# Peptides against a protein of PDB entry 8PQO, part 80

Target 1, 252 residues: chain A of PDB entry 8PQO
Amino acid sequence: VLLKEYRVILPVSVDEYQVGQLYSVAEASKNETGGGEGVEVLVNEPYEKDGEKGQYTHKIYHLQSKVPTFVRMLAPEGALNIHEKAWNAYPYCRTVITNEYMKEDFLIKIETWHKPDLGTQENVHKLEPEAWKHVEAVYIDIADRSQVLSKDYKAEEDPAKFKSIKTGRGPLGPNWKQELVNQKDCPYMCAYKLVTVKFKWWGLQNKVENFIHKQERRLFTNFHRQLFCWLDKWVDLTMDDIRRMEEETKRQ

## One batch from the design tools (peptide; made by RFdiffusion4, then SolubleMPNN)

Design b1_p15_6_s3 (from b1_p15_6, 7 letters changed)
Fold by OpenDDE base, seed 5:
Structure b1_p15_6_s3 (fold): chain B 252 residues (1-252), chain A 15 residues (1-15)
Amino acid sequence: as target 1 above (252 residues)
Amino acid sequence: IPMSSYFPIILEILN
């Protein structure tokens, strides 16, 4: 098991982020090749549990069409079905990803707290002290080009070049986080993403767990760069606007 | 059906 807490600082408020995240997920999904294909929604309902109140979703990702034919032919039954269970109680979210074939031997859990701070809170997810000692804190800087793979880099998604016309935020210089503290009119937040990866196959645990974390970091970096650079597209939207957009997307 | 924010990473893992 490998745990890392990714801390993503953004020059947006917790309330703004709720809209921006949903918009950016929808937009990113449109840009993905084969978007929506092989996704089955089993459950989408409100939940209330242990003081959490939000939306619960259970989705299956059928990856048979997304892998080469030889992989599909050799894959055990259920190996290409990924289950995603998500509890969205914003500003708290939890996602659990499992695989039908591997069962308890495979787990990706992402637990996120969105806080109006600069990533300064320790153990925001309230782990036991012994467990917290094994968590690596990883700061993601959305303005740092060196954290972006060359193949993922787009100039229009570069926070160091983008300036929001609607809000005046950006571009984000090398010291933008330090400068943000002095800008009383600019909101900020941190997404604390505790990622737990378990891959219990002898000889492959460390390799696969580290690989998954590498991909998660890549995803979080690219996503939040997009979220910021798309600020002018979503900052004036309401949650009702987002809900309408989601409904329209479901009808396609 | 909208994809999860984590769906693209699943595809990348398989490629």
Scores: peptide ipSAE 0.063, ipTM 0.758, DockQ to the pose 0.323
Fold by OpenDDE base, seed 2:
Structure b1_p15_6_s3 (fold): chain B 252 residues (1-252), chain A 15 residues (1-15)
Amino acid sequence: as target 1 above (252 residues)
Amino acid sequence: IPMSSYFPIILEILN
């Protein structure tokens, strides 16, 4: 098991982020050709548990169409079916990813707290002290181009170049986080993403767990760069606007 | 697709 807490600081409020996240996910899903292909929604319902109220989703991602034919032919039954269970109780979210074939030997858990701070809280997910000792805190700087793979880099999604017309935020210079502390009129937040990766395969555990973390970090980096650079597209949207967009996206 | 899903984005990265 490999645990890392990714801390993504953004010059947006927790309330703004709720809209921006939903917008950016919807936009990313639209940009994926065939993003809806092979996705089965089993459950999408409100839930209430232990005072947590939110939306519960259970999806199956059928990867058979996403892998080469030879992989499909060699893959054990259920190996290409990924289950995603998500509890969205913003500002708290939990996602659990499992695989039918691997069962208990594979787990990706992503637990996110969105806090109106600069990533200074320790153990926001309230892990046991012994477990917390094994968590690496990883700061993602959305303005740091060195954290972006060349193949992922887009100038229009570069926070160091982007300036929001609607809010005046950006561009984000090298010291933007330090400067943000002094900018009383600019909201900020941190997404604390505790990622637990478990891959129990003899001889491959560390390799696969590290690989998954690398991909998650890449995902979080690119996503939040997009979220910020799309600020002018979503900052004036309401949650009702987002819901309409989601409904329209589901129909396509 | 419920927007809380990281998986579509993961697939985009893997392509």
Scores: peptide ipSAE 0.066, ipTM 0.771, DockQ to the pose 0.198
Fold by OpenDDE base, seed 1:
Structure b1_p15_6_s3 (fold): chain B 252 residues (1-252), chain A 15 residues (1-15)
Amino acid sequence: as target 1 above (252 residues)
Amino acid sequence: IPMSSYFPIILEILN
């Protein structure tokens, strides 16, 4: 098991981020070839548990169409079915990813707290002290180009170049986080993403777990760069606007 | 797609 807490600082409020995240996810989904093919929504319902209230979703992603033919032919039954269970109680979210074939030998858990701070809170997910000692804190700087793979880099998604017309935020210089403290009118938040990866195959555990973390880090970096650079597209949207967009996307 | 769904974005990276 490998645990890392990714801390993504953004010059947006927690409330703004809720809209921005939904918008950015919707846009990313539109850009995916194949639309909803291979996605089965089993459950989508409100939940209440231990004072946590939100939306619970259970989806199956059938990856048969998303992998090369040779992989599909060699894959055991259930190996290409990914289950995603998600509890969205914003500003807290939890996602659990499992695989039918791997069962208990594979887990990706992503737990996120969105806090109105600069990533200074320790153990925001309230892990046991012994467990917390094994968590690596990883700061993601969306303005740091060195954290972006060359193949993922787009100038229009570069926070160091982007300036929001609607909010005046950006561009984000090298010291943007320190400057935020002095900018009373600029909101900020941190997404604390505790990622737990478990892959119990002998000889491959560390390799696969590290690989998954690498991909998660890449995902979080790119996603939040997009989210910020799309600020002018979503900052004036309401949650109702987002819901309409989601419904329109489902009809396509 | 609910906000807490990361998998569509993951699929984009894998593509």
Scores: peptide ipSAE 0.081, ipTM 0.781, DockQ to the pose 0.274; fails the geometry check
Fold by OpenDDE base, seed 3:
Structure b1_p15_6_s3 (fold): chain B 252 residues (1-252), chain A 15 residues (1-15)
Amino acid sequence: as target 1 above (252 residues)
Amino acid sequence: IPMSSYFPIILEILN
């Protein structure tokens, strides 16, 4: 098991982020050709448990069409079905990813707290001390081009070049976080993403777990760069606007 | 696709 807490600092409020995240997920999904193919929604309902209230979703991603034919032909039953269970109780969110074939030998868990701070809270997910000491804290700087793979880099998604017309935020220079503290009118937040990766195959555990974390970091970096650079597209939207957009997307 | 759907975005990156 490999745990890392990714801390993503953004020059937006926690309330703004709720809209921006939903918008950016929808936009990113549109860019994925065939993203809806092989997705089965089993459950989509409100939940309330232990003071947590939100939306629960259970999806199955059927990867049969996404892998080469020879892999599909050789894959055991259930090996190409990925289950995603998600509890969205913003500002808290939890996602659990499992595989039918691997069962308990495979787990990706992503737990996120969104806080109105600069990533200064320790153990925001309230892990036991023995567990917390094994968590690596990883700061993601959306303005740092060196954290972005060349193949992922787009100038229109570069926070160091973007300036929001609607809010005046950006471009984000090398010291943008320090400058933000002095800008009383600019909101900020941190997304604390605790990622737990479990891959219990002898000889491959560390390799696969590290690989998954590398991809998650890449995902979080690119996504939040997009989210910020799309600020002018979503900052004036309401949650009701987002819900309407989601409903329209479901009908297509 | 609900906000919680990391997987489509992950697939985009893996591709």
Scores: peptide ipSAE 0.065, ipTM 0.770, DockQ to the pose 0.286

Design b1_p15_6_s4 (from b1_p15_6, 7 letters changed)
Fold by OpenDDE base, seed 5:
Structure b1_p15_6_s4 (fold): chain B 252 residues (1-252), chain A 15 residues (1-15)
Amino acid sequence: as target 1 above (252 residues)
Amino acid sequence: VPFSSWVPVILKVLA
């Protein structure tokens, strides 16, 4: 098991981020053709548990059409079915990813708290001390080009170059986080993403767990760079606007 | 946000 807490600081409010995240996810999904193929929604309902209220979703991703033929032919039954269970109670979110074949031997869990701070809270997910001491805190700086793979880099998605016309935020210089503390008119938040990866195949555990973390980090980095650089597209939208957009997307 | 919302990003990363 490998745990890392990714802390993504953004010059947006927690309330703004709720809209921005949903918009950016929808936008990113549109850019990926065939992304919806093989997705089965088993459950989509409100939930209430231990004072947490939100939306629960259970989806199955059938990967049979998305893997090479030889992989499909060699894959055991259930190996290409990925289950995603998500509890969306913004500003808290939890996602659990499992595989039918791997059962308890495979887990990706992503737990996110969105807080109106600069990533200074320790153990925001309230882990036991023994567990927390094994968590690596990883700061993602959306303005740091060195954290972006060259193949992922786009100038139009570079926070160090982008300036929001609507909000005046950006560009983000090398010391933008320190400067933000002195900018009373600029909101900020941190997304604390605790990622738990478990892959219990002997000989491959460390390799696969590190690989998954590397991909998650890459994903979070690129996504939040996009989210910020798309600020002018979503900052004036309401949650009702987002809901309408989602409904329109479902009808197409 | 469900991981499905990250799927486009995941697919992009895996590609």
Scores: peptide ipSAE 0.067, ipTM 0.740, DockQ to the pose 0.257; fails the geometry check
Fold by OpenDDE base, seed 3:
Formats: structure tokens, C-alpha cells, sequence
Structure b1_p15_6_s4 (fold): chain B 252 residues (1-252), chain A 15 residues (1-15)
């Protein structure tokens, strides 16, 4: 098991982020063909548990059409089905990813708290002290180009070059986080993303767990760079606007 | 946000 807490600091409020995240997910999805193909929605319902109120979703990703024929032919039953269970109670979110074939030997869990701070809180997910000792805190700086792979880099998605016309935020210089404290009119938040990866195959555990974390970090980095650089596209939208857009997308 | 919403982003990263 490998645990890392990714802390993504953004010059947006927690309330703004709720809109921006949903918009950016939708926008990023437009350019990917087949993203919805092979996705089965088993459950999509409101939930209330222990004072947490939100939306629960259970989806299955059928990967049979996404793998080479020889892999499909050799794959055990259930090996190409990935289950995703998600509890979205913004500003808290939890996602659990499992595989039918691997059962308890495979787990990806992503738990996120969105807080109006600069990533200074320790153990926001309230882990036991012994478990918390094994968590590596990883700060993602969306302005740091060195954290972006050359193949992922786009100038139009570079926070160090972008300036929001609507908000005046950006460009983000090397010391933008320190400067943010002095900018009374600029909101900020941190997304605390605790990622738990378990892959219990002997000899491959560390390789696979580290690989998954590397991909998650890459994903979080690129996504939040996009989210910020798309600020002018979503900052004036309301949650009702987002819901309408989602409904329109479901009808297509 | 459900991980499914990240699938297009993930596919882009894996691609």
C-alpha cells in the first residue's frame, strides 16, 4: 500500500472551485473520443451518512473494447471490468476504484478535502497517527513548468502566462503563493487529495503502486493548470448553469 | 468528482 497526499493550491475560492472543477471536467471530456463508451451507470442517487450529504455513484468501466484482441481473449472473467464508487459531498469527495478479478488485491482510493487555506493543515482526512506517518505530502505547484511533461505542455494552459481578464488573477510567478497572502482580494484554496493505492501482486506491488501515483500526479497537475487557465470561461457560471450543461450533455 | 469524469483526462494522460 502506498499513500500520498497531494496538495494543490489554487488562487480560487472553495465555492469557485466547485464550478470550475465541473466545467473543466466537462471541457476536457469534449476532446476525448470514446470516453463514455463502455461506461455503465449502476447507481446515481443522493445519500446521507454520518452528517455527510451528497451524491453517490456506482459505475462500471468495461474495458473489453479498449484493449487489444489478444488481451481480451486471454483476460479472465471480470479482469476488464473496473468498478468506481464515488461519494460526492463537496467540499468533500471520495472515490474508490476496484477490479472484479483482483478483488481485494487492487484498490485506488482518492479522498479529497477542499479547504480555504494554503495547504498548511496536517491530517485533514483524520487518519490514525500511525497511518499518517506513512503518508507522503506532495505539493503540486500549477505554475511550475518543471512539474509538467514536455508532451503535456501547452502554452494556453500555462498559469505562468495566463492572465484572467474577468478576475485579474495571474500570471502566476515563481512566488505567487507567497504573494497571494498579501493580495486581500484574491481568494485561495487547497485541494487535499489523499490517494491510497494497493496492488497486491508479489514482485510488482511497488512498481505498479508508484506508477499509478505518477499518473495521478500528472493528472492532477495538468487538470488544475487547465482549470486555472479556463477561469474566464467558468468564473461567471453558477451551479445551476453547470447542472443545465450536464443535462444537455446527457441528452446528446 | 467521480473518477469517471476524469476518464477523458486519464485517457489523454495515458495516451
Amino acid sequence: as target 1 above (252 residues)
Amino acid sequence: VPFSSWVPVILKVLA
Scores: peptide ipSAE 0.051, ipTM 0.726, DockQ to the pose 0.246
Fold by OpenDDE base, seed 2:
Structure b1_p15_6_s4 (fold): chain B 252 residues (1-252), chain A 15 residues (1-15)
Amino acid sequence: as target 1 above (252 residues)
Amino acid sequence: VPFSSWVPVILKVLA
């Protein structure tokens, strides 16, 4: 098991982020061919548990069409079906990813708190001390180009170059986080993403767990760079606007 | 946000 807490600081409010996240997810999905292909929604319902109110989703990702033919032919039954259970109670979110074949030997859990701070809270997910001491805190700096793979880099998605016309935010210089503290009119938040990865396969545990974390970090980095650089596209949208857009997208 | 929303991005990252 490998645990890391990714802390993504953004010059947006927690409330803004809710809109921006949904918009950016939708936009990113539109930009990717076949983004919805092979996704089965089993459950999509409101839930209430222990004072937490939100939306529960259970989805199956059928990867049979997403892998090479030889992989599909050699894959054990259920190995290409990924189950995702998600509890979306913004500003808290939890996602649990499992695989039918691997069962308890595979787990990706992503727990996210969105807080109006600069990533200074320790153990925001309230882990046991013994567990928390094994968590690596990883700060993602969306302005740091060195954290972006060259193949992922786009100038239009570079926070160090982007300036929001609507808000005046950006570009983000090397010390933008320190400067942000002194900018009373600029909101900020941190997404605390506790990622738990378990891959119990003899000889491959560390390799696969580290690989998954590397991909998650890459995903979070690129996504939040996009989210910020798309600020002018979503900052004036309301949650109702987003819901309408989602409904329109589902009808297509 | 459910991980499903990240799937297209994940697939892109894995590609």
Scores: peptide ipSAE 0.057, ipTM 0.730, DockQ to the pose 0.262; fails the geometry check
Fold by OpenDDE base, seed 4:
Structure b1_p15_6_s4 (fold): chain B 252 residues (1-252), chain A 15 residues (1-15)
Amino acid sequence: as target 1 above (252 residues)
Amino acid sequence: VPFSSWVPVILKVLA
């Protein structure tokens, strides 16, 4: 098991982020043709548990059409079915990813708190002290180009170049996080993303767990760069606007 | 956000 807490600081409010995240997810989904193919929604319902209120979703990703034929032919039954259970209670979110074939030997859990701070809180997920000692805190700087793979880099998604016309935010210089403290009119937040990866195959555990973390970090980095650079597209949208956009997208 | 929302991004990253 490998645990890391990714801390993503953004020059947006917690309330703004809720809209921006939904918009950016929808936009990213549109950009990937066929991304919805093989997705089965088993459950999509409101939930309330232990004072947490939100939306629960259970989805199955059938990857049979997304892998090469030889992989599909060699894959054991259930190996290409990924289950996602998500509890969306913004500003808290939990996602659990499992595989039918691997059962208890595979787990990806992503727990996120969105806080109106600069990533200064320790153990926001309230882990036991012994468990917390094993968590590596990883800061993601969306303005740091060195954290972006060359193949992922787009100039239009570079926070160091982008300036929001609507908000005046950006471009984000090397010291942008420190400057935020002095900018009373600029909101900020941190997404604390605790990622738990479990891959219990002898000889491959550490390799696969580290690989998954590397991909998650890459994903979070690219996504939040997009989210910020798309600020002018979503900052004036309401949650109702987002819902309409999602409905329109489903009709296409 | 559900991982499903990340699927297009994940597929892009894994590609």
Scores: peptide ipSAE 0.060, ipTM 0.733, DockQ to the pose 0.263

Design b1_p15_7_s1 (from b1_p15_7, 8 letters changed)
Fold by OpenDDE base, seed 2:
Structure b1_p15_7_s1 (fold): chain B 252 residues (1-252), chain A 15 residues (1-15)
Amino acid sequence: as target 1 above (252 residues)
Amino acid sequence: SLEQILENIRRRSLL
């Protein structure tokens, strides 16, 4: 098991982020060809549990058509079905990813708290002290180009170049986080993303767990760079606007 | 939803 807490600081409010996140997810889904192919939505319903109120989703990702033929032919039954269970109770979110074949030997869990701070809180997910000792805190700086792979880099998604017309935010210089503390009119937040990865397979555990974390970090970095650089597209949208957009996306 | 995460992982890892 490998645990890391990714802390993504953004010059947006927690309330703004809710809109921006949903917009950016919808936009990314539109821009990615073949997005949603092989996705089966089993459950999509509101839930209320232990004071947490939100939306629960259960999706199955059928990867049979997404892997090479030789992989499909050699894959055990259920190995190409990934289950995603998600509890979205913003500002708290939890996603659990499992595989039918691996069962308890495979887990990706992502738990996110969105807080109006600069990533300074320790153990926001309230892990046991012994478990918390094993968590690496990883700060993602959306303005740091060195954290972006060359193949992922787009100038239009570079926070160090972007200037929001509507809000005046950006561009984000090397010391933008430190400067933000002195900018009373600019809101900020941190997404605390605790990622738990378990891949119990002899000889491959560490390799696969580290690989998954690398991909998650890459995704979080790129996604939040997009979210910020798309600020002018979503900052004036309402949740009703987002809902309409989601409905339109489901029809495509 | 981490659908985007899974899709990105799928694309980067399997494709």
Scores: peptide ipSAE 0.081, ipTM 0.772, DockQ to the pose 0.132
Fold by OpenDDE base, seed 5:
Structure b1_p15_7_s1 (fold): chain B 252 residues (1-252), chain A 15 residues (1-15)
Amino acid sequence: as target 1 above (252 residues)
Amino acid sequence: SLEQILENIRRRSLL
């Protein structure tokens, strides 16, 4: 098991982020060719549990059409079905990813708290001390180009170059996080993403767990760079606007 | 690839 807490600091409020996240997910999905193929939504309903209230989703990703024929032919039953269970109670969110074949031997869990701070809280997910001491805290700086793969880099998605016309935020210089403390009119938040990866296969555990973390970090970095650089597209939208956009997309 | 799969999953969920 490998645990890391990714802390993504953004010059937006917790309330703004809720809109921006949903918009950016939708926008990113539009740019993907063949998006949604092999995705089955089993459950999408409100939930209330242990004082937590939000939306629960259960999706299956059927990967049979997305892998080479020889892989499909050799794959054990259930090996190409990925289950995603998500509990969205913003500002808290939890996602659990499992595989039918691997069962208890495979887990990706992502638990996120969105807080109006600069990533200074320790153990925001309230782990036991013995567990918390094994968690690596990883800061993602959306303005740091060195954290972006060359193949992923786009100038129009570079926070160090972007200036929001609607809000006046950006560009983000090397010391932008420190400067936020003195910018009383600029909101800020941190997404604390505790990522738990388990892959129990002798000889491959560390390799696969580290690989998955590397991909999650890459995804978080690119996504939040986009979210910020798309600020002018979503900052004036309401949650009702987002819901309408989602419903319109479902009709296509 | 596993990379593309994970990226696709997270783009269609709330990360």
Scores: peptide ipSAE 0.090, ipTM 0.785, DockQ to the pose 0.590; fails the geometry check
Fold by OpenDDE base, seed 3:
Structure b1_p15_7_s1 (fold): chain B 252 residues (1-252), chain A 15 residues (1-15)
Amino acid sequence: as target 1 above (252 residues)
Amino acid sequence: SLEQILENIRRRSLL
């Protein structure tokens, strides 16, 4: 098991982020080829548990069409089905990813708290001390180009170049987080993303777990760079606007 | 690719 807590600081409020996240997920998904193919939605309903209230979704990603024919032919039953269970109770979110064949031997869990701070809270997910000491805290700086792969880099998605016309935020210089403290009119938040990866296969555990973490970090970095650089597209939208957009999309 | 699959999955849900 490999645990890392990714801390993404953004010059937006927790309330703004709720809109920006939903917008950016929708927008980013449009840019992905075949992103919706083989997705089965089993459950999409409100939930209430232990004082947490939100939306629960259960999706199955059928990967049969996404792998080579010989892999599909040789794959055990259930091996190419990925289950995603998600609890969205913003500002708290939890996603659990499992595989039918691997069962308890494979897990990706992503738990996120969105807090109005600069990523300074320790153990925001309230792990036991023995577990918390094994968590690596990883800070993602959306303005740091060195954290972005060359193949992922786009100038129009570079926070170090972008300036919001509507809010005046950006561009983000090398010391933007420190300067943010002096900018009374600029809100800030941190997304604390605790990522748990388990892959119990002897000889491959460390390789696969590290690989998954690398991909998650890459995704978080790119996504939040986009979210910020798309600020002018979503900052004036309300949650009602987003809900309407989602409903309209479902009808198509 | 596996990378693309994982990215597509994560981009279709809340991150």
Scores: peptide ipSAE 0.080, ipTM 0.776, DockQ to the pose 0.581
Fold by OpenDDE base, seed 1:
Structure b1_p15_7_s1 (fold): chain B 252 residues (1-252), chain A 15 residues (1-15)
Amino acid sequence: as target 1 above (252 residues)
Amino acid sequence: SLEQILENIRRRSLL
């Protein structure tokens, strides 16, 4: 098991982020013509548990059509079915990813708290002290070009170049986080993403767990760079506007 | 690739 807490600081409010996140997810999905192919939604309902109220979703990703024929033919039963269970109670979210074949030997869990701070809270997910000692805290700086792979870099998604017309935020210089503390008119937040990865196969555990973390970090970095650079596109949108955009995307 | 699969999942859900 490998645990890391990714802390992403952004010059937006917690309330703004909710809109920006939904917009950015919808925008990213538009670029895929087959966006819903192989996805089965089993459950999509409100839930209430332990004082947490939100939306619960259970999706199955059928990967049989997404792998070469020889892989499909050799794959054991259930190996190409990925289950995603998500509890969305913004500003808290939990996603659990499992596989039918691997059962208890495979787990990706992503738990996110969105807080109106600069990433200064320790153990925001309230782990036991012994478990918390094994968590690596990883700070993602969306303005740091060195954290972005060359193949992922786009100038229009570079926070160090972007200036928001509507809000006046950006560009983000090398010391933007320190400068933000002195800017009373600029909201800020941190997304605390605790990622738990378990891959219990002898000889492959560390390799696969580290690989998955590397991919998650890459995804979080690129996504939040996009979210910030698209600020002028979503900052004035309502939740009803987002819902319309999501419905339009599902029809394609 | 596993990388592409994870990216596709992320684009369709809130991770």
Scores: peptide ipSAE 0.152, ipTM 0.832, DockQ to the pose 0.578; fails the geometry check

